# Ledger of designs, part 11: peptides against a protein of PDB entry 4Z5W

Target 1, 305 residues: chain A of PDB entry 4Z5W
Amino acid sequence: IPDVFLELNKLWYFSAQSNLFNGEMPRSLSNSRSISLLSLRNNTLSGQIYLNCSAMTNLTSLDLASNSFSGSIPSNLPNCLRLKTINFAKIKFIAQIPESFKNFQSLTSLSFSNSSIQNISSALEILQHCQNLKTLVLTLNFQKEELPSVPSLQFKNLKVLIIASCQLRGTVPQWLSNSPSLQLLDLSWNQLSGTIPPWLGSLNSLFYLDLSNNTFIGEIPHSLTSLQSLVSKENAVEEPSPDFPFFKKKNTNAGGLQYNQPSSFPPMIDLSYNSLNGSIWPEFGDLRQLHVLNLKNNNLSGNIP

## One batch from the design tools (peptide; made by RFdiffusion4, then SolubleMPNN)

Design b1_p8_8_s4 (from b1_p8_8, 4 letters changed)
Fold by OpenDDE base, seed 4:
Structure b1_p8_8_s4 (fold): chain B 305 residues (1-305), chain A 8 residues (1-8)
Amino acid sequence: as target 1 above (305 residues)
Amino acid sequence: MSSFLTTE
């Protein structure tokens, strides 16, 4: 990428995604006063990620995903006072989330999918301080760690939580009950155990629940038949709109189905590939907005209602 | 197998 962004003093949006760009980010780009939206996703860019937050005062969205960047997660990003959306997916950091992210009050959407992030306990302890965090994606990190169940964890504004394919141990954490605005939960492809907690049915905005491919036992909690977002359309809940797409993947090596917004996901309960027992509740018939009910590969019995 | 969500 040429070092010409000083001359481009009116450039507000720069998208160069899905090209063959190599080398480092040009210094003029890292110092751009005009850029609000920057996407360099899916290139072969290298070096350290550095942004001069004192210069980049208009930066609101940053997508650097799927590049060959190296080094640490930029600890100065909280100084980018307007930065809301960050996609750092598929950047091999081999790091913990910086402690400075406790101060990241502008942050609304964060992805570290497949970024070799370590220490989920520290990550969640840090990120709970991000008062405006609505979307958090941590898929393909934290290999075989334990999902913390610390009741003091609080994500009050969290709408989308995706921590899939981490081989995480533990249970569905009680601290998620402190996120009453939660709309989408994906904890699939882990080693989570215990029962599915009944309080999940109290998350009135939860329209997408994926607990598939875990080690859950016991009955399906009857409270899931009363998920208000799946019973009625009455709540026009403000949906999170991160400036990065989501991908629904069946494996790590396949291309995924792209979804540009969380609202584009079909209303779903996926509890497949667990060890759940008991019956399918007839009251699943009350979930008039439900598009996908996936209960396959469990130990369920009785009649299908 | 089931699917999971990513941003990559």
Scores: peptide ipSAE 0.651, ipTM 0.960, DockQ to the pose 0.861
Fold by OpenDDE base, seed 5:
Structure b1_p8_8_s4 (fold): chain B 305 residues (1-305), chain A 8 residues (1-8)
Amino acid sequence: as target 1 above (305 residues)
Amino acid sequence: MSSFLTTE
């Protein structure tokens, strides 16, 4: 990428995604005062990620996903006072989330999907201080760690939580009950155990639940038949989605089905590939907005209602 | 197989 961004003093949006750009991010780009949206997704860019937050005062969205960047997560990003959305998916950091992210008050959407992030306990302890955080994607990190169950963890404004394919141990964490605005939960492809907690059915905004491919036991909690978002058409005010797409993948190497907005996901309960027992509740018939009920590969018995 | 969500 040429070092010409000083001349482009009116450049508000720069998207150069899905090209063949290599080398480092040019210094003039890292110092751009005009750029609000920066996407360099799916290139071969390398070197350390550096942004001059004192210069980049208009930066609101940063997508550097699927690049060959190296080194640490930029600890100065919280100084980018307007930065809301960060996508660092598929950047191999081999790092913990910086302690400075406790101060990241502008942050609304964060993805580190497949970024070799370590220490989930530290990550969640840091990110709970991001008061405006609504979307958190941590898929393909924290390999074989334990999902912390510390009841003091609090994500008050969390709407989308995705921590899939981490081989995480533990149980469905009680601290999620402190997130009453949660709309989408994906904890699939882990080693989570215990029972599915009944309090999940109290998350009135939860329309997408994926607990598939875990080690859950016991009955399906009857409270899931009363998920309010699946009973009635709530006029969910479509809040501004993250400036990055989601992908539904069957494996790490397959192309995913792209979804531009979390609201574009079909209303779903996926409990497949567990060790759940008991019956299918007839009251699943009350979930008039449910598009997908996936209970396959469990130990369920009785009649199908 | 079940699916999971990513941003990549």
Scores: peptide ipSAE 0.660, ipTM 0.962, DockQ to the pose 0.867
Fold by OpenDDE base, seed 3:
Structure b1_p8_8_s4 (fold): chain B 305 residues (1-305), chain A 8 residues (1-8)
Amino acid sequence: as target 1 above (305 residues)
Amino acid sequence: MSSFLTTE
């Protein structure tokens, strides 16, 4: 990419996604005072990610996903006082989340999907201080770590949590009950164990639950039949709108179906590929908004209601 | 197999 952005003093949106750009991000781009939305997703850009947050006073959205950037996660990003959305998916950082992210009050949506992020405990302890954080995607990180269950963890404004395909151990964490605005939960493709906790049914905004491909045991909590967002349409679910798309993948190598908004996901409960037992509750018939109920590949018995 | 969500 040429180093010409100093002359482009009115450029507010730059999208150069899905090209063959290589080399470093231009210094003039890293110092742009005008840019609000920057997307360089799906290129071969390299070097260290550096943004002059003191210059980039209009930066609100950053998508650098699927590039060959190296080095550390930029610890100065919290100084970008308007930066709301960050997509750093598929950048091999091999790093922990910087401690400076405790101060990232502008942050609303963060993805590190497949970014070789380490230490999930530190990551969650840091990110809980981001009071405006609504969307958190940590898929394909933290390989074989334990999902922390520390009750002090609190994500008050969290609407979308995706921590899929991490081979995480542990249980569904009790601290997630402190997220009453949660709309989408994907903890699929882990090694999570124990029972599915009944308090999940108290998450009145939860319309998409994926716990598939884990090691859950016991009965399906009856409280899932009372998920208010799936009973009635009357709850105006505030749509979490991150500036980055989501992809629904069947495996790590498959092309995903693209979804531009989390609200575009069909209302779903997926508990498939576990070791759940007992019956299917007849009261799943009360979930009038449910589009997908996936209970396959469990140890369920009795009659289908 | 079931699906999972990513941003990549």
Scores: peptide ipSAE 0.650, ipTM 0.961, DockQ to the pose 0.878
Fold by OpenDDE base, seed 2:
Structure b1_p8_8_s4 (fold): chain B 305 residues (1-305), chain A 8 residues (1-8)
Amino acid sequence: as target 1 above (305 residues)
Amino acid sequence: MSSFLTTE
């Protein structure tokens, strides 16, 4: 990418995604005062990520996903006072979340999907201080770590939580009950154990639940048949989506089905590939908004209602 | 197999 962004003093949006750009990010781009949205996703850019946050005062969205960047996660990003959305998916950092992210009050959407992030306990302890955080994607990190169940963890404004395919141990964490605005939860493809907690059915905005491919035991909580978002068509206010797409993958190597917004996901309960027992509750018939009920590959018995 | 969500 040429180092000409100093002359582009009116450039508000720069999207160069899905090209073959290599080398480092131009210094003039890292110092752009005009850029609000920067997407360099799916290139071969390399070197260390550096952004001059004191210069980049208009930066609101940053997508650097699927590049060959190296080094540490930029600890100065919280100084970008308008930066709301960050996609750092598929950047091999081999790092922990910086402690400076405790101060990241502008942050609304963060993805580190498949970025070799380590220490989930530290990551969640840091990110809980991001009071405006609504979307958090941590899929394909924290390999074989334990999902912390610390009751003091609090994500008050969390709407989308995705921590899939981490081989995480532990249980469904009680601290998620402190996220009453949660709309989408994906904890699939882990080694989570215990029972599915009944308080999940109290999350009135929860329309997408994926607990598939874990080691859950016991009965399906009857409270899941009363999920308000699935009983009645709530006028879900179209909330500002993150500026990055989501992908539904069957494996790590397959192309995913793209979803531009969380609201584009079909309402779903996926409890497949567990060790759940007991009956299918007839009251699942009350979930008039439910598009997908996946209970396959469990130990369920009785009649299909 | 079940699916999971990513941003990549």
Scores: peptide ipSAE 0.653, ipTM 0.961, DockQ to the pose 0.863

## One batch from the design tools (peptide; made by RFdiffusion4, then SolubleMPNN)

Design b1_p9_1_s1 (from b1_p9_1, 4 letters changed)
Fold by OpenDDE base, seed 4:
Structure b1_p9_1_s1 (fold): chain B 305 residues (1-305), chain A 9 residues (1-9)
Amino acid sequence: as target 1 above (305 residues)
Amino acid sequence: MSSFITTVE
């Protein structure tokens, strides 16, 4: 990418995604005063990620996903006072979330999917201070770590939480009950155990629940039949609109189905590939907005209602 | 197998 962004003093949106750009990010780009949206996703860019937040005062969205960047996660990003959306997916950091992210009050949407992020406990302890954080994607990190269950963790504005395919141990964490605006939860492809907690049915905005490919036992909580967002349409909660797409993947190597926003996901309960027992509750028939009920590959018995 | 969500292809 040429170092010409000083001349482009009116450039508001720069998207160079899905090209063959290599080398480092140009210094003039890292100092752009005009750019609001920057996407360099799916290139071969290298070097350390550096943004001059004192210069980049208009930066609101940053997508650097699927690049060959190296080094640390930029600890100065919280100084980008308008930066809302960050996609750092598929950048091999081999790092923890910087402590400076406690101060990241502008942050609304964050993805580190498949970025070799370590220490989920520290990551969640830091990111809970991001009061405006609505979307958090941490898929394909934290290999074989334990999902912290510390009840003091609080994500007040969390609407989308995706921590899939991490081989995480532990249980469904009670601190999620402190996120009453949660709309989408994906904890699939982990090693989570115990029972599915009944309080999940109290998350009135939860329309998408994926707990598939875990080691959950016991009965399906009857409270899931009373998920208000799946019973009625009336409570259209304001959706988080991150400036990055989601991909629903069957495996790490398959192409994904693209979803541009969380509302594009069909209303779903996926509890498949667990060790759940008991019956299918007839009251699942009350979930008039449910599009997908996936209970396959469990130990369920009785009649299908 | 079930599917999981990510933000990359």
Scores: peptide ipSAE 0.598, ipTM 0.951, DockQ to the pose 0.941
Fold by OpenDDE base, seed 2:
Structure b1_p9_1_s1 (fold): chain B 305 residues (1-305), chain A 9 residues (1-9)
Amino acid sequence: as target 1 above (305 residues)
Amino acid sequence: MSSFITTVE
């Protein structure tokens, strides 16, 4: 990418996604005063990620996903006082989330999907301080770590939580009950154990639940048949979506189905590939907005209602 | 197999 962004003093949006750009990010781009949205997703850019947050006063969205960047996560990003959305997916950091992210009050949407992030406990302890955080994607990190169950963890404004395919151990954490606005939960493809907690059915905005491919045991909590978002058409106020798309993947090597917004996901309960027992509750028939009920590959018995 | 969500292809 040429180093000409100083002359582009009116550039508000720069999208150079899905190209063959290599080398480092231009210094003039890292110092752009005008840029609000920067997307360099799916290139071959390299070097250390550096952004001059004192210069980049208009930066609101940053997508650097699927690049060959190296080194540490930029600890100065919280100084970008308007920065709301970050996509750092598929950047091999081999790092922990910086402690400075405790101060990241502008942050609304964060993805580190497949970025070799380590220490989920520290990550969640840090990110709970981001009072405006609505979307958190941590898929394909924290390999074989334990999902912390510390009840003091609090994500008050969390709408979307995706921590899939991490081989995480532990149980469904009670601290998720402190996120009453949660709409989408994906904890699939882990090694989570125990029972599915009944309090999940109290998450009135939860329209998408994926607990598939874990080691859950016991009965399906009857409270899942009373998920309010699946009983009635709430007018889903289109909340501002992240400036990055989501991809539903069957495996790490397959192409994903793209979803531009969390609201574009079909209403779903996926509990497949567990060790759940007991019956299918007839009251799943009350979930008039449910598009997908996936209970396959469990130990369920009785009649299909 | 079940699917999982990510933010990258």
Scores: peptide ipSAE 0.615, ipTM 0.955, DockQ to the pose 0.920
Fold by OpenDDE base, seed 5:
Structure b1_p9_1_s1 (fold): chain B 305 residues (1-305), chain A 9 residues (1-9)
Amino acid sequence: as target 1 above (305 residues)
Amino acid sequence: MSSFITTVE
């Protein structure tokens, strides 16, 4: 990428995604006062990520996903006072989330999907201080760590939580009950155990639940038949989606189905590939908004209602 | 197989 961004003093949006750009980010780009949205996703850019937050006063969205960047996560990003959306997916950091992210008040949407992030306990302890955080994607990190169950963790404004394919141990964490605005939960492809907690059915905004491919036991909580968002068409408040797409993948190597917004996901309960027993509750018939009920590959018995 | 969500292809 040429070092010409000083001359582009009116450049508001720069998208150069899905090209063959290599080398480092130009110094003039890292100092751009005009750029609000920057996407360099799916290139071969390398080196460390350097952003001059004192210069980049208009930066609101940053997508650097699927690049060859290395080194630490930039600890100065919280100084980018307007930065809301960060996609750092598929950047091999091999790092913990910086402690400075406790002060990241502008942050609304964060993805580190497949970024070799370590220490889920530290990550959640830091990110709970981001009062405006609504979307958190941590898929393909924290390999074989334990999902913290610390009841003091609070994500009060969280709407989308995705921590899939981490081989995480533990149980469904009780601190999620402190997230009453949760709309989408994906904890699939882990080693989570115990029973599915009944309090999940109290999350009135939860329209998408994926607990598939875990080690859950016991009965399906009857409270899941009373998920309010699946009983009635509540007006899904179209909240501003993150400035990055989601991909539903069957495996790490397959192409994903693209979803531009969380609201584009079909209303779903996926409990497949567990060790759940008992019957299918007839009251699943009350979930008039449910598009997908996936209970396959469990130990369920009785009649299909 | 079940699927999972990510933010990259």
Scores: peptide ipSAE 0.615, ipTM 0.955, DockQ to the pose 0.918
Fold by OpenDDE base, seed 3:
Structure b1_p9_1_s1 (fold): chain B 305 residues (1-305), chain A 9 residues (1-9)
Amino acid sequence: as target 1 above (305 residues)
Amino acid sequence: MSSFITTVE
């Protein structure tokens, strides 16, 4: 990318996605006062990510996903006082979340999907201080770590939590009950064990639950038949979506189905590929807004209601 | 198998 952004003093949106750009980010771009939205997703950009947050006073959205950047996660990003959305998916950092992210009060949406992030305990302990954090995507990180169950963890404003395909150990953590605004939960493709906790049915905004491909045992909690967002249509709060799309993938090598908003996902309960037993509750028939009920590949018995 | 969600293709 040429170093010409000093002349582009009115440039508000720069999108150069899905090209063959190589080399480093130009210094004039990293110092742009005008840019609000920057997307360089799906290129071959390299070097260290550096942004001059004191210059980039208009920066609100940053998508650098699927690039060949190296080095540390830029610890100065919390100094970008208007920065809300960050997509760093598929950047191989091999790092922990910086401690400075405790101060990231502008942050609303963060993705590190498939970014070789380490230490999930430290990551969640840091990110809980981001009071405006609504969307958190940590898929394909933390390989075989334990999902922390520390009851003090609190994500009050969290709406979308995706920590899929990490081979995480542990149980569904009780600290998620401190997120009453949770709309979408994906913990699929882990090694989570124990029973599915009944308090999940108290998450009145939860319309999408994926616990598939785990090691859950016991009965399906009857409280899932009372998920209020799946009983009645009225609670679909269209909130501001993150400036990055989501991709629903069958495996790491398949193309994904693109979803531009979390609300574009069909209302779903997926408990497939576990070791659940007992009956299918007939009260699943009360979930009039449910589009997908996936219970396949379990130890369920009795009649189909 | 079931699907999972990411933010990159």
Scores: peptide ipSAE 0.609, ipTM 0.953, DockQ to the pose 0.919

Design b1_p9_1_s2 (from b1_p9_1, 6 letters changed)
Fold by OpenDDE base, seed 5:
Structure b1_p9_1_s2 (fold): chain B 305 residues (1-305), chain A 9 residues (1-9)
Amino acid sequence: as target 1 above (305 residues)
Amino acid sequence: LPSFLTTVE
C-alpha cells in the first residue's frame, strides 16, 4: 500500500479488503485524520499493528482481520476516542487482552475470533468494564481453558456473545443472567457440562441460542418454551450491527454462510450433540417465531409432540 | 456436525 494518505485529507472510507497487499501499514495511513472506516481484511499485511490515535481522531471502525500481523495487541487503541468496531479475527497475536481495554468506553463491537487469545478470565474481567460493549466474539481462542463462572462479572449491555470452538470447560456461567439484553448466544463446540440452567429462559430478548456440541446433561429446561422473543413478534429494535459480517461455519476449513446482521439469523434453539434426556416439551409449540429447533444427537425419549 | 459462528471465513 503506497504511503500517500497524507495527501488524501478527505478520505473517509478506505476499503481494500480481499486483495494481495503485503508489507506493513503505511505510516501516513496510521496517521490519517480523515479516515473513519478502515478495512484491510483478507490480505497479507505484516508487522506490528500501530495506529496513532492522537492523529486518527475520526476512526470509528477498524477491520484488519485475516492478515499476517504479529506482535502485541495495540494497548493504545482505547485512546482512539471514536473507535467503536474492531475486527481482529484470524490475526495470530498469542496474547492476552491489554489491561488498557478497561478504559475502552467507545468500544461497541469486538472480534478476536481465531486470534490465539489467551486467558479467558482476564479477558472477561477486562472487557466487562467496556460499558458500551454490545457484540463480543471470542470464537477459536482460549483452548481448553475454563469458562469463568464468577457471578460478579457484568456485561449489562451485551447483545451478542459468541465464544464457540474453544474447548472450554465449566458450566453455563451465571453472570450471563446479568445480561438482560442478550439476543444471541453461541457457546457451541466447547466442553461445557452440567445442566442447562432454567434462568436462560428469562432472557426475554434471546432469539438465537446455540449450545450445540457440548457435554450438557439432564432435561431441557421447560423455561426455554417461554422465551418471550420466540413467543411474540416483539419489534426487534434494529440496533446498529457491528461493521463486520458473521459467518456460520461447520468446520474451520469450509466456507461459511455470511450474515451481515445478527437480525438476519433465523430464530433458533440448537441443543444438538449433547447428552440431554427426557421428553420434548409440548409447549415448544408456543414458540411461534422459532425457525430452527435442533435437538439431534441427544438421549431424548418419549413422543414427538 | 453443528455449526458455530465467527467473523471471518
Scores: peptide ipSAE 0.626, ipTM 0.962, DockQ to the pose 0.913
Fold by OpenDDE base, seed 4:
Structure b1_p9_1_s2 (fold): chain B 305 residues (1-305), chain A 9 residues (1-9)
Amino acid sequence: as target 1 above (305 residues)
Amino acid sequence: LPSFLTTVE
């Protein structure tokens, strides 16, 4: 990418995703005063990620995902006072979340999916201070760590939480009950155990629940039949619209189905590939907005209602 | 096997 962004003093949107760009990000780009949206996703860019946040005063969205960047997560990003959306997926950091992210008050949407992030406890302890954080994607990190269940963890404005394919141990964490605006939860492809907690049915905005491919036992909590978002059409859920798409993948090597917004997901309960027992509650018939009920590959018995 | 969500292809 040429170092010409100093001349481009009116450039508001720069999208160069899905090309063959290599080398480092140009210094003039890292100092752009005009750019609001920057996407360099799916290239072969390398070097250290550096952004001059004192210069980049208009930066609102940053997508650097699927590049060959190295080194540390930029600890100065909280100084980018308008930066809302960050996609750092598939960048091999081999790092923890920087402590400076406690101060990241502009942050609304963050993805580190498949970025070799370590220490989920520290990551969640830091990111809970991001008061405006609505979307958090941490898929394919924290391999074989324990999902912290510390009740003091609080994500007040969290609407989308995706921590899939981490081989995480532990249980469904009670601190999620402190996120009453949660709309989408994906904890699939972990080693989570215990029972599915009844308080999940109290998350009135929860329309997409994926707990598939875990080690959950016991009955399906009857409270899931009363998920308000699946019983009735809510007219006015402000949806988080991150400036990055989601991909529904069957494995790490397959192409994903792209979803541009969380609202593009069909209302779903996926509890498949667990060790759940008991019956299918007849009251699942009350979930008039439910599109996908996936209970396959469990120990369920009785009649199908 | 079930699917999971991510933000990259």
Scores: peptide ipSAE 0.612, ipTM 0.960, DockQ to the pose 0.904
Fold by OpenDDE base, seed 3:
Structure b1_p9_1_s2 (fold): chain B 305 residues (1-305), chain A 9 residues (1-9)
Amino acid sequence: as target 1 above (305 residues)
Amino acid sequence: LPSFLTTVE
């Protein structure tokens, strides 16, 4: 990418996604005062990620996903006082979340999906201080770590939590009960064990639950038949979605179905590929807004209601 | 096998 952004003093949006750009980000771009939205997703950009937050006073959205960047996660990003959304998916950092992210009060949406992030305990302990954090995606990290169950963890404003395909151990953490605004939970493709906790049915905004491909045992909690978002057609308040899309993938090598916002997901309960037993509750018939109920490949018995 | 969610293709 040429180093010409100093002359582009009115440039508000720069998108150069899905090209063949190589080399480093130009220094004029990392010092741009005008740019609000920067997307360089799906290129071959390299070097260390550096942004001059003192210059980049208008930066609100950053998508650098699927690039060949190296080095550390930029610890100075919290100094970008308007930066709300970050997509760093498929950047191989091999790092922990910087301690400076405790101060990242502008942050609303963060993805590190498939970025070789380590230490989930430290990551969640840091990110809980981001009081405006609504979307957190940590899929394909933390391989075989334990999902922390520390009751002091608190994500009060969290709406979307995706920590899929990490082979995480542990149980569904009780600290998620402190997130009453949670709309979408994906903990699929882990090694989570124990029972599905009944308090999940108290998350009145939860319309998408994926616990598939884990090691859950016991009965399906009857409280899931009373998920208020699936009983009544509440007007899903169109909250500002993250500027990055979501992809629903069957495996790492398949193309994904693209969803531009969380509200575009069909209302779903997926408990498939576990070791759940007991009956299917007939009260699942009360979930009039439910589009997908997936209970396949369990130990369920009795009649289908 | 079931699907999972990511933010990149």
Scores: peptide ipSAE 0.624, ipTM 0.962, DockQ to the pose 0.898
Fold by OpenDDE base, seed 1:
Structure b1_p9_1_s2 (fold): chain B 305 residues (1-305), chain A 9 residues (1-9)
Amino acid sequence: as target 1 above (305 residues)
Amino acid sequence: LPSFLTTVE
């Protein structure tokens, strides 16, 4: 990418995604006062990620996903006082989340999907301080770590939590009950154990639940038949979606189905590929907004209602 | 196999 962004003093939106750009980000780009949205996703950019947050006073969205960047996660990003959305998916950091992210009050949406992030306990302890954080994606990190169940963890404004395919151990964490605005939960493809907790049915905004491919045991909580978002046609207000798309994947190597907004997901309960027993509750018939009920490959018995 | 969500292809 040429170092010409000093001349582009009116440039608000720069999208150069899905090209063949290589080398480092030009210094003039890292110092742009005008840019609000920067997307360089799916290139071959390299070097250290550096942004001059004191210069980049208009930066609101940053997508650097699927690049060959190296080194540390930029600890100065919280100084970008308008920065709301960050996609750092598929950047091989091999790092922990910086402690400075405790101060990241502008942050609304964060993805580190497949970014070799380590220490989930530290990551969640840091990110709980981001009071405006609504979307958190941590898929394909923290390999074989334990999902912390510390009840003091608090994500009050969290709407979307995705921590899939981490081989995480532990149970469904009680601290998620402190996220009453949660709409989408994906904890699929882990090694989570124990029972599915009944308090999940108290998450009145939860329309998408994926607990598939874990080691859950016991009965399906009857409280899941009372999920209000799946009972009533309350139009989930189109909440401001993150500036990055989601992909529903069956395998890491397969193409995903793209979803531009979390609201574009069909209302779903996926409990498939567990060790759940007991019956299917007839009261799943009350979930009039439910599009997908996947209970495949469990130990369920009795009649199908 | 079930699916999972990510933000990258």
Scores: peptide ipSAE 0.631, ipTM 0.963, DockQ to the pose 0.905

